# Designs tried in a protein design run: peptides against a protein of PDB entry 5K2M. Part 8

Target 1, 273 residues: chain A of PDB entry 5K2M
Amino acid sequence: MRIGITYTVLRREEMAIKERAGEFGEVVMLHEDDLLFPGNYDLDVVIIRNVSHFKALYTARLFESEGIPTVNSSRLIFEAGDKLFATLRLAGKVPVPEWKAALSEGGALRVPDSLGYPLVSKPVFGSWGRLLAKVNDRDSLEAVLEHRKWMKNPLYGIHYFQEFVEKPGRDIRSYVIGGEFVGAIYRYSNHWITNTARGGKAEPCSDPEVEELSVKAWEAFGEGALAIDIFESEKGLLVNEVNPNMEFKNAARVTGADMAGKLVEYAVEVAKT

## One batch from the design tools (peptide; made by RFdiffusion4, then SolubleMPNN)

Design b1_p24_8_s1
Fold by OpenDDE base, seed 4:
Structure b1_p24_8_s1 (fold): chain B 273 residues (1-273), chain A 24 residues (1-24)
Amino acid sequence: as target 1 above (273 residues)
Amino acid sequence: SEAEELRKKLEEESKLVEKLVPGE
């Protein structure tokens, strides 16, 4: 078996995936600079680890066009990696924060009529809480919308909002691969954005409700490897978002779960299908 | 163009990640 691994930066995750993949076959590391399509790739499966959501998406689709399956698939990356599209999948399957989408400034200005304040403004793409804004009032909403007009990426014209969820100084990151719950962590932060890149710490999360909800959230997509962000709210557990290009170094370290191995095992299964 | 601006944004995203300490 020949396992491709696409990557932008050789992180702890990519190193672990490479190492574990070597136990199953020949590993072909493919930096973004190595990728040109159409190509003649002799691979049975490709593990997508490009940092950029869009690069990951297009890389997956390009390999699929060559008849090579990917983990994750371009479909999954597309649906899960877009916060709005992910919400569309999750909604009706699991509890999610209340949300609104608007396609114009005029529409966005009416969002508080239904959701009230405070709101969270999210770009439909991005990571590490980048460009998240807590919108407490009309003035801040107008400011966010004004700034979005001058951002050059047209996707910033897609206005996605959630209710602000008050959290107990932490959130939950869980991992489901191939429909199996692999593990979960608490991420602690004094900031309303609980990402560990902002100084948060991780601790193991052992909660059967988290496990059940995580699997249900994965089932909304029905394939692949997903990290799932869950909020502990006054309304109970809410699935905030999912990530089809997950970081797992902290979770693996804290839980002892073999995230890289599970990902590789799943990729091998996909290759055999 | 929108395509060029999208490309630049994607490049910025990649470069930004390299400068960050990624975390969950």
Scores: peptide ipSAE 0.015, ipTM 0.398, DockQ to the pose 0.116; fails the geometry check
Fold by OpenDDE base, seed 3:
Structure b1_p24_8_s1 (fold): chain B 273 residues (1-273), chain A 24 residues (1-24)
Amino acid sequence: as target 1 above (273 residues)
Amino acid sequence: SEAEELRKKLEEESKLVEKLVPGE
């Protein structure tokens, strides 16, 4: 068994994956600078750990073109890594926050007629709560839309909105790999954007409802390794988004779950199919 | 190189996240 690991930065997650993969076979670490295509790679599977969503997507697709399976697949990265495409998969399977998408400013200005205020403006791509805006009124909506017009990437012209969900000062991040629930944590934050990058405590989450919902959310995609972000709302649990490029060092530390091991075991399974 | 600078920046951001979110 030859296991590739692509990466941008050697983080704690990549070190843990490397260590665990060494128990199953030969490990080939592949920094982004080492990746040229077409290539003659002798690998049974590649674990994708590129930081950039788009670099991860293209890296996966390039290895697949050489007949090498990837974890995650380019299909999963594409569908799960886009907030709108992820919502389209999730909405038919699990509870999600109310959402609207518009393809023009004129369409976007009508979103409050359906969602009301406050609402949340999100880019369809990006991580760590970048360019999230709580929109409380018409003036704020117009300002967000005006700024989007001057952003060079055409994807910023895709207007994705959610209802604002009041959270109890925390959210839930769960992990599902190959359809198996691996673990979950509470992430505490004093900011309405409950992002780990902004400081907070994490605690283990042991809730059977979270486990069941997390597995159902994974089943909406049907493959791979996903981190799942869940809100505790007055309406119950809501699946906010999924992440096909999961960070798990802190979740692994807090829960004691062998997330790196589970990821490698799944990659080995994929290599054998 | 630009790639090395980006890697260093991302590493620093990762370390910052570790400090800010001790529980994750």
Scores: peptide ipSAE 0.019, ipTM 0.437, DockQ to the pose 0.043; fails the geometry check
Fold by OpenDDE base, seed 5:
Structure b1_p24_8_s1 (fold): chain B 273 residues (1-273), chain A 24 residues (1-24)
Amino acid sequence: as target 1 above (273 residues)
Amino acid sequence: SEAEELRKKLEEESKLVEKLVPGE
């Protein structure tokens, strides 16, 4: 078994994946600078750990074009890594926050007629809460829309909005790999944007409802390894988003779950299929 | 603080992504 691991930065996650993969076969670390296509890669599977969503997507697709399966697949990265496309998958299977998409400023200005205020403006791509805006009124909406006009990436012209969900000072991040629930954590924050990467405390989450919902959310995509962000709301649990390029160092530490091992095991299974 | 260190790391990672993929 020859296992490739693509990466941008050697993080704790990539080190753990490398170490665990070494138990199953030969490990080939592939920095982004090492990647050239078409190439002659002698690999049975590639674990995609590129930091950039788009680089991860294209890397996966390029390996797939050479007959090498990837974890995650380019399909999964594409659908799960876009907030709108992910919402489209999730909305058919699990509760999600109310949302609207608009393709113009004129359309976006009508979103409050349906969702009301406050609402949350999100880009369809990006991580770590970048360009999330809590929009409390018309003036704020106009300002966000005006700023979007001057952004270089045309995807910023895709206006995605959610209802503002009042959270109990925390959210939930769960992990499902190959359809198996691996673990979950609470992420505490005094800010409406909960991100452990912003210094929030993490605690284990042991809730059967979270486990069930997480598996259902994974089933909306039907493959791969996903981190799932869940809100606790007055309406119950809501699946906010998923991440096909999951960070798990904090979750692994807090839960004791072997997330790196589970990911490698799944990659080995994919290689054998 | 651990929170501040983590924020700095996120900022560095964000800058890296922006450098690697122009327009993100």
Scores: peptide ipSAE 0.014, ipTM 0.469, DockQ to the pose 0.083
Fold by OpenDDE base, seed 2:
Structure b1_p24_8_s1 (fold): chain B 273 residues (1-273), chain A 24 residues (1-24)
Amino acid sequence: as target 1 above (273 residues)
Amino acid sequence: SEAEELRKKLEEESKLVEKLVPGE
């Protein structure tokens, strides 16, 4: 078996994936600079680890066009990596924060009529809490919308809003690979944007309700490897978002779960189908 | 190139995230 691994930066995750993939066959590391399509790639499966959502998406689709399956698939990357598209999948299966989408400034200005304040404005793409805004009032909403007009990417014209969820100073990140729950962590933060990227502590999360909800959230997509962000709210657990390009180094460290191994095992399974 | 700048930005962001995310 020949396992490709596409990457932008060789992180701890990619190193772990490479190591575990070596147990199943020949590993071919493919930096973004190594990729040219159409190509003659002799690979049974490709694990997509490009940092950019769009690069990951297009890389997956390009390999699929060559008849090579990918983990994650371009379909999953597309649907899970877009916050709005992910919400559309999730909302029918699991509790999610209340949300509205608007396709114009005029539409966006009416969002508070439905959701009230405070709101969270999110770009449909992007990672690490980039361009998240807590919108407390009309003036803040107008400011966010004004700034969006001057952003070059047309996707910033897609206005996605959630209710602001009061969290207990933490959120949950869980991991589901091939439909199997592999682990979860609490991420602590004193900021409303819970990102361990801001020096938050991670602790193991062992909650059967989180496990069940995580699997259900994965089932909304029905394939691949997903990190799932869950909020603890007064309304109960809410699935906030999913990530098809999951980082797991700290989750693996904290939980002891073999996330890289599970990902490789799933990729090997995909290669055999 | 824009691609190199994007790569550098992504690398910087990734490094920043690695520095900032001791616990993800």
Scores: peptide ipSAE 0.017, ipTM 0.430, DockQ to the pose 0.062; fails the geometry check

Design b1_p24_8_s2
Fold by OpenDDE base, seed 1:
Structure b1_p24_8_s2 (fold): chain B 273 residues (1-273), chain A 24 residues (1-24)
Amino acid sequence: as target 1 above (273 residues)
Amino acid sequence: SEAEELRKKLEEEAKEVEKLIPGE
């Protein structure tokens, strides 16, 4: 078996994936600079680890066009990597924070009529809590919308809002690969944006309800490897978002779960189907 | 603290990622 791994930066995750993939077959590391299409790639499967959502999406689609399956698939990357599209999948299967989408400023200004204040403004793409805004009032909403008008990417004109969920100083990140729950962590932060990438403490999360909900959230997509962000709310557990290009170095360290191995095992399974 | 070092490393990683994703 020949396993490709596409990457932008050789992070701890990519190193672990490479190491584990070597146990199953020949590993072909493919930096973004090595990716030229159409190409004559002799690969049974490609693990997509490009940092950019869009680069990951297009890389996956390009390999698929050559008959090479990818983990994750371009379909999964597309649906899970967009917060709005992910919400559309999730909302039919699991509890999610109340949300609204607007396609204009005029529409966005009516969102509080439904969600009230405070609300959270999110871009449909991006990671690490970038461009998240807690909108407490009308003035703040107008400011966010004004700034969005001057952003160059047209996707910033897609206005995605959630209710503000008060968290107990933490959130949950779980990992589901090929429908199997692999592990979960608590991410502690004194800030309303909980992210381990912002220096939050991570601790193991062992909760059967989290495990069940995580699997159900994965089933909304039905394929691939996903990190799942879950909120603890007064209404119970809410699935906030999913990530088809998951970071897991902290989760693997804290839980001891072989997330890289599970990802490779799934990729090998995909290669055989 | 280990947490502050981790935070700095993560901020650097985030900056690197921001450079890698121009306009995202």
Scores: peptide ipSAE 0.014, ipTM 0.479, DockQ to the pose 0.071
Fold by OpenDDE base, seed 5:
Structure b1_p24_8_s2 (fold): chain B 273 residues (1-273), chain A 24 residues (1-24)
Amino acid sequence: as target 1 above (273 residues)
Amino acid sequence: SEAEELRKKLEEEAKEVEKLIPGE
């Protein structure tokens, strides 16, 4: 068994994955600078750990073109890594925050007619709460839309909105790998944007409803390794988004779950199919 | 540090967004 691991930055997650992969076979670390296609890669599977969503997507697709399966697949990265596409998958299977998409400023200005205020404006791509805006009124909506016009990436012209969900000072991040629930954590924040990368406290989450919902959310995509972000709301649990390039160092530390091992085990399974 | 890792991520994603802009 030869296991590739693509990466941009050697993080704690990549080190853990490397270590665990070594128990199953030969490990080939592939920094982004080492990647050239077409290439003659002698690998049975590649674990995709590129930081960039787009680099991860294209890397996965390039290996797949060489007949090498990837974890995650390019399909999963594409669908799960886009907030709107992820919502489209999730909405048919699990409760999600109310949402609207508009393809023009004129359309976006009508979103409050359906969702009311406050709204959350999200780009369809990006991580760590970048360009998230709480839109409380018409003036702020107009300002967000005006700023989007001057952004160079055409994807900023895809206007994705959610209802603002009042959270109890925390959210939930769960992990499902190969359809198996691995663990979950609470992420505490005094800000409406919960981000553990900003020093938020993490605690174990042991809730059967979270486990069940997380598996159902994974089933909306049907493959791979996903981190799942869940909100606790007055309406119950809502699946906000999924991440096909999960960070798990805090979750692994807090829960004691062998997330790196589970990911490698799944990759080995994929290599054998 | 976690902050440096986050910064590197943000920088990499920013570079990718720039590359996706046709005509630059």
Scores: peptide ipSAE 0.016, ipTM 0.484, DockQ to the pose 0.071; fails the geometry check
Fold by OpenDDE base, seed 4:
Structure b1_p24_8_s2 (fold): chain B 273 residues (1-273), chain A 24 residues (1-24)
Amino acid sequence: as target 1 above (273 residues)
Amino acid sequence: SEAEELRKKLEEEAKEVEKLIPGE
């Protein structure tokens, strides 16, 4: 078996994936600079680890066009990596924060009529809490909308909002690979944006409700490897978002779960189907 | 072009990730 691994930066995750993949076959590391299409890639499966959502999406689709399956698939990356499309999948399957989408400034200005304040403005793409804004009032909403007009990328014209969820100074990140719960962590932060990349601490999360909800959230997509962000709210557990290009360094360290191994095992299964 | 702007943004996104990696 020949396992490709596409990457932008050789992170701890990519190193772990490479190491584990070596137990199953020949590993071909493919930096973004190595990728030209159409190509003649002799690979049975490709693990997509490009940092950029769009680069990951297009890389997956390009390999699929050559008959090479990817983990994750371009479909999953597309649906899960877009916060709005992910919400559309999650909604009706699991509890999610209340949300609204608007396609114009005029529409966006009416969002508080439904959700009230405070709101969270999110770009539909992006990681690590970038361009998240807590919108407490009309003036803040107008400011966010004004700034979005100047951000050049047309995707910033897609206005996605959630209710602001009060969290107990932490959130939950769980991992589901191939429909199996692999593990979960609490991410602690004094900031309303809980992200370990911002200096948050991680602790193991052992909660059967989290496990059940995580699997159900994965089932909304029905394939691949997902990190799932869950909020502990006064309304109970809410699935905030999913990530089809998950970081797991901290989670693997804290839980001891072989997330890299599970990802590779799943990729090998995908290669055989 | 819109495509060039998208590319630049994706490059910036990648660079920002690179900056975050050493801090974890």
Scores: peptide ipSAE 0.013, ipTM 0.437, DockQ to the pose 0.073
Fold by OpenDDE base, seed 2:
Structure b1_p24_8_s2 (fold): chain B 273 residues (1-273), chain A 24 residues (1-24)
Amino acid sequence: as target 1 above (273 residues)
Amino acid sequence: SEAEELRKKLEEEAKEVEKLIPGE
């Protein structure tokens, strides 16, 4: 078994994945600078750990074109890593925050007619709460839309909005790999953007409802390894987003779950199919 | 190069994320 691991930066996750992969075979670490296609890669599977969503997506697709399966697949990265496409998968399977998408400024200006205020404006791509805006009123909406016009990436012209969900000073991040629930954490924050990457505390989450919902959310995609972000709302649990390039160092530390091992085990399974 | 600038931005973003994840 030869296991590739693509990466941008060697994080604790990549080190843990490398260590666990070594138990199953030869590990080939592939920095982004090492990747040239088409190539003659002698690999049975590649674990995709590129930081950039788009680099991860293209890397996965390029390996797949060489007949090498990837974890996650380019399909999963594409569908799960786009907030709108992820919502489209999730909305028919699990409770999600109310949402609207608009393809123009004129369309976006009508979003409050359906969802009211406050809103959350999200780019369809991006991590760690980048370019999230709480839109409390018309003036704020116009300001967000004005700023989007001057952004160079055409994807900023895709206007994705959610209802603002009041949370109990925390959210939930769960992990599902190959359809198996691996663990979950609470992420505490005094800010409406909960991210442990912003100095939030993490605590173990042991809730059967979270486990069930997390598996159902994973089933909306039907493959791979996903981190799932869940809100505790007055309406109950809501699946906010999923992440096909999950960070898990804190979840692993807090829960004691072998996230890296489970990911490698799944990659080995994928290599054998 | 645009690729190097993107790499630097990604590295800076990764470093910022690492800084922002002090206790994680």
Scores: peptide ipSAE 0.015, ipTM 0.471, DockQ to the pose 0.054; fails the geometry check

Design b1_p24_8_s4
Fold by OpenDDE base, seed 2:
Structure b1_p24_8_s4 (fold): chain B 273 residues (1-273), chain A 24 residues (1-24)
Amino acid sequence: as target 1 above (273 residues)
Amino acid sequence: SEAEELRKQLEEESKLMEELNPGE
């Protein structure tokens, strides 16, 4: 078996994936600079680890066009990596924060009429709290919308809003690979954007409700490897977002779960199908 | 080149993500 691994930066995750993949066959590391299509790639499966959502998406689709399956698939990357598209999949399967989407400034200005304040403005793409804004009032909403007008990427014209969820100083990140719950962590933060970078502590999360909800969230997509962000709210657990390009180094460290191994095992299964 | 600039941006984003997600 020949396992490709596409990457932008060789992180701890990519090193772990490479190591585990070596147990199943020949590993072919493919930096973004090595990728040219159409190509004659002799690979049974490709694990997509490009940092950029769009590069990951296009890389996956390009390999698929050559008959090489990918983990994650381009479909999954597309649907899970877009916050709005992910919400559309998740909604009706699992509890999610209340949300609205608007396709114009005029539409966006009406969002508070239904959701009230405070709101969270999110770009449909991007990771780790980039361009998240807590919108407490009309002035803040107008400011966010004004700034979006001057952003170059047309996707910033897609206005995605959620209700602001009060969290208990933490959120949950869980991992589901091939439909199997692998593990979960609490991420502690004093900021409304839970980011472990700013000195946030990670702790193991052993909650059967989280496990069940995580699997259900994965089932909304029905394939691949997903990190799932869950909020603990007054309304109960809410699935906030999913990530098809998961980081897991700290989760693996904290939980002891073999996330890299599970990912490789799933990729091997995909290769055999 | 635009490609090099994009690479630098992606590397910076990756570093930022790593810095921003030490718990993941």
Scores: peptide ipSAE 0.017, ipTM 0.479, DockQ to the pose 0.079; fails the geometry check
Fold by OpenDDE base, seed 5:
Structure b1_p24_8_s4 (fold): chain B 273 residues (1-273), chain A 24 residues (1-24)
Amino acid sequence: as target 1 above (273 residues)
Amino acid sequence: SEAEELRKQLEEESKLMEELNPGE
């Protein structure tokens, strides 16, 4: 078996994936600079680890066009990597924060009429809490909208809002691969944006409700490897976001779960299908 | 450090996004 791994930056996750993949077959590391299409790639499966959502998406689609399956698939990357599209999948199956989408400034200005304040403004793309804004009032909303007008990417004109969820100083990150719950962590922060990559403390999360909800959230997409962000709210557990290009170094360290091994095992399964 | 690693990741993603934006 020949396993490709595409990457932008060789992180701890990519090193772990490479190491574990070597136990199953020949590993071919493919930096973005090595990729040219159409090509003649002798690979049974490709694990997608590109940093950019869009580059990951296009890389996956390009390999698929040559008959090589990818983990994750371009479909999954597309649907899960967009916050709005992910919400559309999730909302029918699991509890999610209340949300609104608007396609104009005029529409966006009416969002508080339904959701109230405070709001959270999110871009539909991006990682690590970039361009998240807590919008407490009308003046703040107008400012966010004004700034968005001057951003070059047209996707910033897609206005996605959530209710502000009061969290107990933490959130939950869970991992589901091939429909199997692999593990979960609490991420602690005094800031309303919690991210362990920004220096937040991580601890193991052992909660059957989290496990069940995580699997249901994965089932909304029905394939691949997903990290799932869950909020603890007064309304109960809410699925906030999913990530089809997961970071797991902190989760693996804290839980002892073999995240890289599970990902490789799933990729091998996909290759055999 | 984890913070330095995140900074590098964000910088790389930012560069890629700039390349994908029309008009530059």
Scores: peptide ipSAE 0.024, ipTM 0.603, DockQ to the pose 0.067
Fold by OpenDDE base, seed 3:
Structure b1_p24_8_s4 (fold): chain B 273 residues (1-273), chain A 24 residues (1-24)
Amino acid sequence: as target 1 above (273 residues)
Amino acid sequence: SEAEELRKQLEEESKLMEELNPGE
């Protein structure tokens, strides 16, 4: 078996995936600079580890056009990597924060009529809490909308809002690969954006309710490897978002779960179908 | 090149994220 691994930066995750993949066959590391299409790639499967959502999406689709399956698939990356498209899948299967989408400024200004304040404004794409805004009032909403008009990417004209969820100074990140729950962590932060990137600690999360909810959230998409972000709210557990390009270094360290191994095992299964 | 500069920026961002996210 020949396993490709595409990457932008060689992180601990990519190193772990490479090491584990070597137990199953020949490993071909493919930096973004090495990728040209159409090409004559002799690979049974490709694990997509590009940092950029869009580069990951197009890389997956390009390999698929050559008849090579990818983990994750371009379909999954497309649907799960967009916050609005992900919400559309999730909302039919699991509890999610209340949300609204508007396609104009005039529509966006009416969102508080249904959701009230405070709101959270999110771009439909992007990672690490970039361009998240807590909107407490009308003046703040108008300011956010005004700034969006001057952003060059047309996707910033898609206005996605959620209710503000009060969290207990932490959130949950779980991992589901091929429909199997692999593990979960608590991520602590003193900021309302609980990205551990802001100096928080991580601890293992062992909660059967989290496990069940995580599997159900994965089933909304029905394939691949997903990280799942869950909020602990007064209304119970809410699935906030999913990530088809997951980071797992610290989750693997904290839980002891072989996340890289599980990802490779799933890729090998995909290669055999 | 633009690509090399972007790669370096992403590497720095990734390292920063690793430092800031000792728990992820």
Scores: peptide ipSAE 0.013, ipTM 0.476, DockQ to the pose 0.047; fails the geometry check
Fold by OpenDDE base, seed 1:
Structure b1_p24_8_s4 (fold): chain B 273 residues (1-273), chain A 24 residues (1-24)
Amino acid sequence: as target 1 above (273 residues)
Amino acid sequence: SEAEELRKQLEEESKLMEELNPGE
């Protein structure tokens, strides 16, 4: 078996994936600079680890066009990597924070009529809490909308909002690969945006309810490897978002779960289908 | 160290986003 791994930066995750993939077959590391299409790639499957959501999406689709399956698939990357599209999948299967989408400033200004304040403004794309805004009042909403007018990417004109969820100083990140729950962590932060890479503490999360909810969230998409962000709220557990380009170095370290191995095993399974 | 790594990742993603969105 020949396993491709596309990457932008050789991170700890990519190193672990490479190492584990070597146990299953020949590994072909493919930096973004090595990718040219159409090509004659002799690969049974490609693990997509591009940093950019869009580059990951297009890379996956390009390999698929050559008959090479990818983990994750371009379909999954597309649906899971967009916060709004992910919400559309999740909302029918699992509890999610209340949300609204608006396609204009005029529409966005009416969002508080349903969600109230405070609310959270999110871009539909992006990572690490970038461009998240807690909107406490009308003035703040107007400011966010004003700034969005001057942003160049048209996707910033897609206004996605959630209710502000009061969290107990932490959130949960779980991992589901091929429908199997692999592990979960608590991410601690004194800030309303939790991220372990930003100096947050991670601890193992062993909660059967989290496990069950995580699997159900994965089932909303029905394929691939997903990191799932879950909030602990007064209403119970809420699935906030999913990530098809999951970072797992901290989770793997804290839980001891072989997330890289599970990802490779799933990729091997995909290659055989 | 993790913060530095995140910074590098953000910088890399920023470069990629710049390619997709020139002048942003």
Scores: peptide ipSAE 0.020, ipTM 0.573, DockQ to the pose 0.078

